# Ledger of designs, part 12: peptides against a protein of PDB entry 2AZE

Target 1, 148 residues: chain A of PDB entry 2AZE
Amino acid sequence: AQECQNLEVERQRRLERIKQKQSQLQELILQQIAFKNLVQRNRHAEQQASRPPPPNSVIHLPFIIVNTSKKTVIDCSISNDKFEYLFNFDNTFEIHDDIEVLKRMGMACGLESGSCSAEDLKMARSLVPKALEPYVTEMAQGTVGGVF
Target 2, 101 residues: chain B of PDB entry 2AZE
Amino acid sequence: GRLEGLTQDLRQLQESEQQLDHLMNICTTQLRLLSEDTDSQRLAYVTCQDLRSIADPAEQMVMVIKAPPETQLQAVDSSENFQISLKSKQGPIDVFLCPEE

## One batch from the design tools (peptide; aimed at target 2 P68)

Design b1_p11_5_s4 (made by RFdiffusion4, then SolubleMPNN; from b1_p11_5, 4 letters changed)
Fold by OpenDDE base, seed 5:
Structure b1_p11_5_s4 (fold): chain B 148 residues (1-148), chain C 101 residues (1-101), chain A 11 residues (1-11)
Amino acid sequence: as target 1 above (148 residues)
Amino acid sequence: as target 2 above (101 residues)
Amino acid sequence: SSETRTLTHLF
């Protein structure tokens, strides 16, 4: 009985670990898709324009975004060497990392929310190695979560 | 019996985890390849148009922060304090503003 | 166009 109980505890531990790894894998897949899709988009755009965009017109990854109401007053203190910044706001703000920005741009094809059209899913599948395609499909269907 | 059943379950879970690990390794490899590809990194950028799709500069002030790796970010967003602190140890921090137009 | 607009460098 005690042995069985110990194994049941171990079973639960493994289940939780698998769940965590599933989440990690999904995020990795989304990052891969988003990055590749972004690169592909920009490559195509530059080819069509026959030139790259001006250097100061784009922001290269990595970055973070901070947004707040235009009415928000922001005070900033900066060190001489620009190694240290302090921003004080008089109202709420939002912070978004670059991955979140890419997702909101649709670079992950709506896979992050399981809101993929057939075309989106096709794109998503095309941006991952073959071995990952079944998992992408499961993500799109919202069927990820089981043990396989 | 119960013991045998549990033992079998654990073996199955082990196999499942191994499969996950394999897939994760594939993903990690792909991301590494992207990071090592100079052309891909050159093309890994967003534009003002992209930023406007996230937050309209007509209503929102949008700042972009580029900081070296391992930069510390502290944020407080409460009714009493609204603050962001950045501390870099590897180089200067750059801040950009997305124009309204 | 907004796509080619120069971002303002702050501070």
Scores: peptide ipSAE 0.229, ipTM 0.906, DockQ to the pose 0.030
OpenDDE base, seeds 1, 2, 3, 4: peptide ipSAE 0.162, 0.163, 0.171, 0.165; ipTM 0.899, 0.897, 0.902, 0.900

Design b1_p11_6 (made by RFdiffusion4)
Pose (drawn by RFdiffusion4):
Structure b1_p11_6 (pose): chain A 148 residues (1-148), chain B 101 residues (1-101), chain P 11 residues (1-11)
Amino acid sequence: as target 1 above (148 residues)
Amino acid sequence: as target 2 above (101 residues)
Amino acid sequence: SHSETSTFTLS
């Protein structure tokens, strides 16, 4: 019974590591897909009607987005060297990641929620190495859990 | 008995984790190659029209923050106001708006 | 994220 208790806590510890690692693997796959998809969308757009986009109309990764109502008062304070910033808001604001932005743009082909058309899934499968194809299929069905 | 049962479980979980680590290894390698790729980095950008479909600078205000790696972001819910604090240990941070308003 | 108290380390 004593030895069994030790094995059970070790089992539960491993089950927690696997559950964390599955979520990490999924997120990484989405990033790999979203990044590659964004790069190919821009590579193609730069062909159509030559001259690369003007530098001010473009934002390179990595970045963060903050949005609030157009009316919301914002108070900005900046350190000399611009290493430190402080923003005060008199209303609700939202903070978003670039990956989250890329997902909402559909760069991850709806795979973030299994919302893939046949073409979306085909696109997602082609942007990932063959060894990761089964796991992409698992993500497309939502049958990722059960903890293998 | 139960001891064998738990030992067999630990073996299944050991093999499953080795497989997951392998796939994660392949996955992070793909991401490393993308970060080492100059042409991909040059093309890894979003337009102002992109940031619109997720929040357009017509009704809502959009702020872009670019801080070097390892910088800290603290968000605060005061008794009366909201705040975002950015502290970069190395390198300056950049902040700007979107053109359409 | 929303206007809640939290702390993040950015990569």

Design b1_p11_6_s1 (made by RFdiffusion4, then SolubleMPNN; from b1_p11_6, 6 letters changed)
Fold by OpenDDE base, seed 3:
Structure b1_p11_6_s1 (fold): chain B 148 residues (1-148), chain C 101 residues (1-101), chain A 11 residues (1-11)
Amino acid sequence: as target 1 above (148 residues)
Amino acid sequence: as target 2 above (101 residues)
Amino acid sequence: MKSTTASFTLK
């Protein structure tokens, strides 16, 4: 019947929307874990050193990094007020945001790949509110959305 | 019947979505709290050593971009053109190189 | 507005 067909279309639409929200939630969880873990690491490091690092030796979030071969020639044009930049490269480059950097640093405890060790999972769980712990576990096991 | 089954499925999906929304609200709240905590923001940094672990400046040039919110970034990476354009509306952009060791 | 152009290469 036409009614059933309409509901099937709606079902599929909702499933796709849920899938998108799952992805968004996972990213938010990873960001939270990464940020808290980073802060914790740095707090501990500063305590051990008994001093904060020199201001010019650290890069505060947010930031973006661009990397390319050392052989790459870069031309840069900058407006007088530094509101506009134009970079021209003679070869390929990579752009990474701060979150990706944190993930590669291991700040998300490997949860982003679902390859957490027992210790990594323990750390990840400790950095989220209790209500999120089951979802963190599902992420680590690769079982997110299994009931959908 | 088929109609009843589909109706039940939609109800279950609605409940699942509501649960997701709730969890997302928890996450956004936590992130907001982090952004509002001055000590956390002070400690939210990476070092040059961290960046070297990701892209070694001995082999790669690493450029750091600090830009205000709402800055537009356009990147073209093709065989004919390799370009990055930045345009800020809320302040100056700071760009510096990660020192090589 | 004026712009500053610079070229650099690291080796």
Scores: peptide ipSAE 0.029, ipTM 0.889, DockQ to the pose 0.035
OpenDDE base, seeds 1, 2, 4, 5: peptide ipSAE 0.027, 0.027, 0.024, 0.027; ipTM 0.887, 0.888, 0.888, 0.888

Design b1_p11_6_s2 (made by RFdiffusion4, then SolubleMPNN; from b1_p11_6, 5 letters changed)
Fold by OpenDDE base, seed 2:
Structure b1_p11_6_s2 (fold): chain B 148 residues (1-148), chain C 101 residues (1-101), chain A 11 residues (1-11)
Amino acid sequence: as target 1 above (148 residues)
Amino acid sequence: as target 2 above (101 residues)
Amino acid sequence: MKSTTSSFTLK
């Protein structure tokens, strides 16, 4: 009846919300792993070098990158106060945020695509609280999506 | 019956969502802790070598943008218009090129 | 006023 119909609408609403939260959770997990892994890598590197890298040789988060063919003609207009930028390209470009850069660097251990090795999965699990380990395992297997 | 089944489904979904919320809270807490740890933030950086590994400047121009929070970014990538617009309200924007070597 | 700028190089 009408009551059942209303409940079905609510059911669908909740299912969609859960799906959205699952996506958000996965992204949060990937961010956590990527950040911690990056910090770990850099800490180790600095310890081995017995010094930090030159300050102007590194880029701290957050940032974004834009890449395009070297043949692409770029016109850059900048305001005097550098508050406004306008880039005009004569061909396609790509924009990547820092998280995507970290993923491509392998900082998320390939978990983002479910393409992590056994060692990568071990690393990923070690970088999250215990409560998140089962979810990390599911992400690695591509089995996330069920109702808890 | 149908009503009973739907009612039970909603209860199950509520429990599932509560579990998700709990896990999300754990994640957000961890990320907050990372942001509040000065040593972690000091070590949260990439190098030009890192950038070259994902976009080789030998073939691709790699531009880095450091902008204040809440900076507006608009990008158009179409056959007739290729444009990026940045507008900051909180400070200057810095743009860097990753060298080939 | 806006000006055309080449780039700032990371080192």
Scores: peptide ipSAE 0.028, ipTM 0.889, DockQ to the pose 0.042
OpenDDE base, seeds 1, 3, 4, 5: peptide ipSAE 0.025, 0.027, 0.025, 0.025; ipTM 0.887, 0.888, 0.887, 0.888

Design b1_p11_6_s3 (made by RFdiffusion4, then SolubleMPNN; from b1_p11_6, 5 letters changed)
Fold by OpenDDE base, seed 3:
Structure b1_p11_6_s3 (fold): chain B 148 residues (1-148), chain C 101 residues (1-101), chain A 11 residues (1-11)
Amino acid sequence: as target 1 above (148 residues)
Amino acid sequence: as target 2 above (101 residues)
Amino acid sequence: MKSETASFTLK
């Protein structure tokens, strides 16, 4: 009886670990799709324009975005070598990393929210190795969570 | 019996985890390849128009932070304190605003 | 450290 109880505890531990890895895998897939889709978009755009965009008009990854009301007053202290920054705001702000920005841009094809159209799903599948396509399909269907 | 069933379950879970690890390795490899490809990195950018689509500078101030790897970021957002602290060890930090137009 | 209020480069 004690042995069975120990194994049941271990079973639950493994199930929880698998769930965590599933979440991590989904995020990695979304990042891959978003990056490849972004690169593809920009490549196409530059081809259509027959030139790259001006250097000062683009923001290369990685980056972080901070947004706040235009009325927010910001005080900034900067070290001489620009290694240290301190921002003080008089109101609330939001921070977004580049991955979140890409998702909001639709670069992950709506897969992150389960809002994939048929065309979105087709695009998403085309941006991952064949071995990952079944998992992308499961993500789109909301069927991720089963045991392989 | 119960013991046999649990033993079988644990074996199956181990196989499932190995499959997940394999898929994760594939993803990690793909991301690494993207980071090592100079053309991909050249094309890995967003525009001010993209940022305006997320947070319009006409209504919101949008600040962009470009920081070296392993830069420490500390943020406090409470009724009594609104603060962001950045500390880099590998180089200077660049900060700029997205224009309204 | 130098303190500045809303002093940033526009991109």
Scores: peptide ipSAE 0.027, ipTM 0.888, DockQ to the pose 0.044
OpenDDE base, seeds 1, 2, 4, 5: peptide ipSAE 0.026, 0.025, 0.024, 0.024; ipTM 0.887, 0.888, 0.888, 0.888

Design b1_p11_6_s4 (made by RFdiffusion4, then SolubleMPNN; from b1_p11_6, 6 letters changed)
Fold by OpenDDE base, seed 2:
Structure b1_p11_6_s4 (fold): chain B 148 residues (1-148), chain C 101 residues (1-101), chain A 11 residues (1-11)
Amino acid sequence: as target 1 above (148 residues)
Amino acid sequence: as target 2 above (101 residues)
Amino acid sequence: MKSVTASFTLK
C-alpha cells in the first residue's frame, strides 16, 4: 500500500513535468516558426526592393516593447551611464517581448491560438523539421496534452 | 493489480517524456542554428510599421527597449503603483519611441 | 494587478 502511494506521487510528479515540457515545446515551436517566417518575409521584401531597409527604420531582435495610452504620464529616470532606468506611470501599461510581437504580427501563423487557416498551417509545417510536423498539427487542432 | 498498473503507467510516462525530450532537442537545435546564422540574424528585424500594426501610436505610445543580455526587468502594474525598472550589468540600455508616422 | 520579472536574452 505504501509502495503504491509512493508510485502515485511519482506518477503525479512525472505528469506535471510532462505538462511543463509540453508547454515549453509548444513555445519553442512557435519561436522557431515565428523567427523563420520573419526572416523569410524580410528576405523577400528586400529582394523586391533590391535593397535593405534604412538602418534606422528597423529594430533587430531581441527587444522589448512597452505601450501605454498616449495620455499616460511617464516619468523616466536614467542613470548617467544608462545602465539603469526607472519608469513611473500614472496608469496601466503593457509589456511585450519580441516573440509576442511576432505572434501578434502573425509570424507564428496563428498557431499560438489555434487559429490557423489551411494556408497558415501549411506555412507553419513548412518551417519546422519533419519530426515536429505532427506536433504542429496537434497544436493547430488544440489536441496537445495527451500522453504518448 | 494496482501496483502493476502504476508500474506500467510510470514506464509509459517515461517513454512519453523521452519523446518530448527528443522533440525539444530538435527545437533547441533549430533555434541555435538560427542564432548562429549571420544572414538570418541580419534579417531578424521588425519595422515601425510592424509595431504600429499591433499598437497604434495614434492611440498608444510605443516604447522600444534594447538592452544587453542578462538585463533585469521588473514591472509592477497595480492601482497604486505602475513602474518598470531596468538594470543592466553588461552595458547601456537603449530606449526609443516608435514614431506615429 | 501584476508583477513581472524578466531578463533580456539574445536570440
Scores: peptide ipSAE 0.028, ipTM 0.890, DockQ to the pose 0.278
OpenDDE base, seeds 1, 3, 4, 5: peptide ipSAE 0.028, 0.028, 0.028, 0.027; ipTM 0.889, 0.890, 0.890, 0.892

Design b1_p11_7 (made by RFdiffusion4)
Pose (drawn by RFdiffusion4):
Structure b1_p11_7 (pose): chain A 148 residues (1-148), chain B 101 residues (1-101), chain P 11 residues (1-11)
Amino acid sequence: as target 1 above (148 residues)
Amino acid sequence: as target 2 above (101 residues)
Amino acid sequence: MTSTSATITLS
């Protein structure tokens, strides 16, 4: 019974590591897909009607987004060297990652929620190495859990 | 008995984890290659029209923050106001708005 | 994330 207790806690510890790693693997696959999709969208758009986009109309990764109501008062304070910043808000605001932005743009082909059309899935499968194809299929069905 | 049952479980979980680590390894390698790729980095950008479909600078205000790696972001819910604090240990941080308003 | 208290390390 004593030895069994030790094996059980070890088992539960491993089950926790696998559960964390599955979610990490899924997020990494989505990023891989989203990044590669964004790059190819821009590579193609730069062909259609030549001259690369003006530098001010473009934002390179990595970045963060903050949005609030157009009325919301914001108070900005900056350190000399611009290493430190402080923003005060008199209302609710939202903070979004670039990956989240790319997902909402559909760059991950709806794979973030299994919302893939046949073409979306085909696109997602082609942007990932063959060894990751089964796991992409698992993500598309939502049958990722059960903890293998 | 149960001891063998738990031992068999530990073996399944060991093999499963080795497989997961392998796939993660392949996955992070793909991301590393993308980060080392100059042409991809040059093309890894979003337009103002992109940031629109997720929050357009017509009704809402959109702020873009670009801080070097390892910088800290603290968000605070005071008794009366909201705040965002950014502390970069190395390198300056950049902040700007979107053109359409 | 919304206007809730949180501390995040950016990469």

Design b1_p11_7_s1 (made by RFdiffusion4, then SolubleMPNN; from b1_p11_7 with T2G S11K)
Fold by OpenDDE base, seed 1:
Structure b1_p11_7_s1 (fold): chain B 148 residues (1-148), chain C 101 residues (1-101), chain A 11 residues (1-11)
Amino acid sequence: as target 1 above (148 residues)
Amino acid sequence: as target 2 above (101 residues)
Amino acid sequence: MGSTSATITLK
């Protein structure tokens, strides 16, 4: 009885660890799709334009964005070496990393929310190795969560 | 019996975790290949138009932060304090605004 | 080291 109880505790621990790894894998897949899709988009655009965009017109990864109302007053203090910044706002703000920006741009094909059209899913599958395609399909269907 | 069933479950969970680890290794390998490819890194960018599509500067000011690795970001968003602090250890931080048009 | 400050108001 005690041995069974110990094994049941271990079973639960392993299930939780697997759940965490599933979440991590899903995020990695989304990052891969988003990055490859972005690169593909920009490659096509540059080919059509027959030149790269002006250097100061693009923002290379990695980056962070901060957005707030255009009416918000911002006080900014900067060290002389630009190693330190301090921003004070008189109202609320939002912070987003580059991955979140890519997701909102649709670079992850709506896979992050399970909102994929047939074409979105086709694109997503084309941007991952074959071994990951079944998992992409499960993400799109919202069926991720089971144990392999 | 119950003991045998639990033992079998643990073996199955071990195999499942090994499969997950394998898939994760494949995925991390792909991401590493992207980071090591010069052309991919050159093409890994967004435009101000992209940013306007998700945070319209007609209504929202959009500030872009380019910081070296390991930069510390501290943010406070409360009724009495709205603050962002940045501290870099590996070089200067660059901040600029995304124009409305 | 010294620092610089600025207040930004957009409209």
Scores: peptide ipSAE 0.029, ipTM 0.886, DockQ to the pose 0.034
OpenDDE base, seeds 2, 3, 4, 5: peptide ipSAE 0.028, 0.027, 0.028, 0.024; ipTM 0.886, 0.886, 0.886, 0.886; seed 4 fails the geometry check

Design b1_p11_7_s2 (made by RFdiffusion4, then SolubleMPNN; from b1_p11_7, 3 letters changed)
Fold by OpenDDE base, seed 5:
Structure b1_p11_7_s2 (fold): chain B 148 residues (1-148), chain C 101 residues (1-101), chain A 11 residues (1-11)
Amino acid sequence: as target 1 above (148 residues)
Amino acid sequence: as target 2 above (101 residues)
Amino acid sequence: MKSESATITLK
């Protein structure tokens, strides 16, 4: 009985670890898809325009976004070397990282929410190595971890 | 028996975890390749139009912060305090404002 | 520190 109990504890430990790794893997896949899709989009756009965009018209990764009401008053204190910033708002704000921005842009093809059209799924699969395609399919179907 | 079943379960879980580790290794390799590819990095950008598409430009202002690695970010969002503090150790912080139009 | 704008408006 004690041996079984010990193994059951270990089983639960491993299940939790696997669950964590599944989440990590899914995020890594989404990042890969989002990045590659973004690069592909921009490459195509530049080819069509036959030139890169003006330097001041784009923001390269990495970055973070802060958004707030246009009516929000923002006071900004900056060090002389610009190493330190302090923003004071008179109202609430939101912070988003670049990955979240890419997801909201649709760069992850809706895979993050399991809302993939056939074309979305096709794109997602095309942006990952062959070994990852089955997992992408599982993510789209919401069946990841179903065997556990 | 139960013991045999548990033992089998643990073996199967081990195999599953190994598979996950393998897939994660593939992913990290791909991401590393992207980070090392100069052209990919050059093309890894968003536009103001992109940002406006995700934040209602009629109601929201969008500020972009580019900070060096290891920059500390502290944010407070409460009824009494709305603050963001940035402290960089490796270089200057750049701030961009996405225009409404 | 001093209060000023280092914000660049994107085009």
Scores: peptide ipSAE 0.030, ipTM 0.891, DockQ to the pose 0.041
OpenDDE base, seeds 1, 2, 3, 4: peptide ipSAE 0.028, 0.027, 0.026, 0.025; ipTM 0.888, 0.887, 0.888, 0.887

Design b1_p11_7_s3 (made by RFdiffusion4, then SolubleMPNN; from b1_p11_7, 3 letters changed)
Fold by OpenDDE base, seed 3:
Structure b1_p11_7_s3 (fold): chain B 148 residues (1-148), chain C 101 residues (1-101), chain A 11 residues (1-11)
Amino acid sequence: as target 1 above (148 residues)
Amino acid sequence: as target 2 above (101 residues)
Amino acid sequence: MKSVSATITLK
């Protein structure tokens, strides 16, 4: 009985670990798709324009954005070496990393929410190695982890 | 029996985890390859137009933070305090607004 | 009403 109980505890621990790894894998897949899709978009755009964009008009990854109302008052303190920043706001703000921005731009093809059109899914599959295509399909269908 | 069943479950879970690890390794490899490709990195950018598409520029101010890896970001968003603290250990932090602002 | 405190490591 005690042996079985120990194994049940281990089973539960492994299930939780697998769940965490599934989440991590899905995020990695989304990052890969988003990055490749972004690069593809920009390459095509630059080819059409026959020139790169002005340097100050683009933001290279990685980055973080903070958005708040234009009415929000922000006080900023910066260290001499610019290693430390302190921002004080008089109202709420939002923080988004570059991956979140790319998702909102549609660079992950709606895969993050399982809202993929046939064309979106086709694009998503084309941006990952063959070994990952089945998992992408499962993500699109919302069936990841159904075996557990 | 119960023991055999649990043992079988653990074996199946081990196989599933190994599959996940394999797929994750593939993903991390692909991401590493992207990071090592100079042309890809050159093209890995968003525009101010992109940012405007996700944050209404008429109502929102958008601040961009470019920070070295391992920079610590602490954020407090409460009814009493709204604060962001950045601390880098590897180099200076750059904060700016899009030129349109 | 909102009260959130978090630490994020930027990479």
Scores: peptide ipSAE 0.025, ipTM 0.887, DockQ to the pose 0.521
OpenDDE base, seeds 1, 2, 4, 5: peptide ipSAE 0.023, 0.024, 0.025, 0.022; ipTM 0.886, 0.887, 0.887, 0.887

Design b1_p11_7_s4 (made by RFdiffusion4, then SolubleMPNN; from b1_p11_7, 3 letters changed)
Fold by OpenDDE base, seed 4:
Structure b1_p11_7_s4 (fold): chain B 148 residues (1-148), chain C 101 residues (1-101), chain A 11 residues (1-11)
Amino acid sequence: as target 1 above (148 residues)
Amino acid sequence: as target 2 above (101 residues)
Amino acid sequence: MGSESATITLK
């Protein structure tokens, strides 16, 4: 009886760990898709333009975005060496990392929200190794959750 | 019996986790390859147009932060205090605004 | 030197 109880505890622990890893894997997949899709888009765009964009016109990863109302007053303090910044706002702000930005740009093909068209899903699958394609499909279908 | 059933469950879960770990390793490998590929890194960028598409500067001010790895970011967003603090240990931080137009 | 500060008000 005690042994069974111990195993039940262990079982639950493992189930939770697997669930956490599933979430991590999904995020990794989304990152991979988003990055590759972004690179692909830009490569194509540069080829069409026959030149790279001006250096100061692009923002390379990684980056963070902060947005707030244009009416927000911002007090900014910067150290001379630019090692330290302090921003004080008089209203709320939002912070977004580059991955979130890419997702909102559609670089993850809507896979993050389960809003994948057939074309989006095709793109997503094409941007991952073959071994990951089934999982991408499951993500699109919302069937990820069970232990495989 | 119950014991045998639980034992079997644990074995199955172990196999499942191993499969999961394998997939994760594949993903991390791919991401590493991207990070190590010079051309990919050169092409890993967004434009101000991209940012405007998700955060319209006509309504929102969009500030971009480029900071070295392990930069400390502290944010407070409450009714009484709205603050962002950045502290870098590895180099200067670059902050700029996305133009409205 | 010391830190620089500025107040930014977007129009």
Scores: peptide ipSAE 0.031, ipTM 0.886, DockQ to the pose 0.035
OpenDDE base, seeds 1, 2, 3, 5: peptide ipSAE 0.028, 0.027, 0.027, 0.025; ipTM 0.886, 0.886, 0.886, 0.887

Design b1_p11_8 (made by RFdiffusion4)
Pose (drawn by RFdiffusion4):
Structure b1_p11_8 (pose): chain A 148 residues (1-148), chain B 101 residues (1-101), chain P 11 residues (1-11)
Amino acid sequence: as target 1 above (148 residues)
Amino acid sequence: as target 2 above (101 residues)
Amino acid sequence: VSSTTATFTIT
């Protein structure tokens, strides 16, 4: 019974590591797909009607987004060297990652929630190495859990 | 008995984790190659029209923050106001708005 | 993330 207790806690510890790692694997696959999709969208758009986009109308990754109501008062304080910043808000605001932005743009082909059309899935499968194809299929069905 | 049952479980979980680590390894390698790729980095950007479909600078205000790696972001819910604090240990941080308002 | 208390490390 004593030895069995030790094996059980070790088993539960491993089950926790696998559950964490599955979520990490899924997030990484979405990033790999979203990044590659964004790059190819821009590579194609730069062909159609030449001259690359003006530098001010473009934002390179990595970045963070903060949005609040147009009325919301914001108070900005900056350190000399601009290493430190402080913002005060008199209302609710939202913070979003670039990956989240890319997902909302549909760059991950709806794979973030299994919301893929046949074309979306085809696109997602082609942007990932063959060894990752089964796991992409698992993500598309939502049958990722059960902890294997 | 149960001891063999748990030992067999530990073997399944060991093999499963080795497989997961392998796939993660392939996955992070793909991401590393993308980060080392100059043409991809040059093309890894979003337009103002992109940031619109997720929050347009017509009704809502949109702020873009670009801080070097390892910088800290603290968000605070005071008794009366909300705050965002950014502390970069190395390198300056950049902040700007979106053109359409 | 909304207007809640939180801390993050930016990578």

Design b1_p11_8_s1 (made by RFdiffusion4, then SolubleMPNN; from b1_p11_8, 7 letters changed)
Fold by OpenDDE base, seed 2:
Structure b1_p11_8_s1 (fold): chain B 148 residues (1-148), chain C 101 residues (1-101), chain A 11 residues (1-11)
Amino acid sequence: as target 1 above (148 residues)
Amino acid sequence: as target 2 above (101 residues)
Amino acid sequence: MKSVSASFTLK
């Protein structure tokens, strides 16, 4: 029946929307864990050192990273007011946002890649509200969305 | 029947989406709280050592860019063109290099 | 415009 066809279209639309929301939720969880873990790490480090790090030795979020081979020739044009930048490279480069940097630092406990040890998973769970713990567990197992 | 089955599926999907929305609200709330906490923001930083662990300056040039919100970023990475363009409307852009040592 | 590599170097 035509009605069934319409409902099937709606079903597919909703499934796709749910999939998108799942991805968004996972990213939000990873951000939360990464941020909290970073803050915790730095708090502990400063306590151990009994002082904050030198101002010129740290970069506060947000930021982006650009990296390329040291052999890459880079031309950087900057406006006088520093509102505009143009970088020209003679070879490939990489761009990473701060969240990706935190993930590579292990701040997301390997949850982003399903590489969580038992200790990593324990840490990850401890950094989210209780309501999110089951989802964190599913993320670690790669079983998110199994009912869909 | 087929109609009843589809109707049931849609109801289940609605409930699932509501659950996701709830969890997302929790997450966004937590992130907002972090952004509003001065101490957390003070401690939200990385070091040169951190950056070296991601891309070793002995082999890679590592550049850090801090730009105001809503800064436009354009990047091209092809065999014919390797370019990054930044345009800010809300303030100056800062660029930093991470030294090898 | 000026051609520079960076405004600051981290320490």
Scores: peptide ipSAE 0.029, ipTM 0.893, DockQ to the pose 0.044
OpenDDE base, seeds 1, 3, 4, 5: peptide ipSAE 0.025, 0.025, 0.029, 0.028; ipTM 0.889, 0.888, 0.890, 0.893

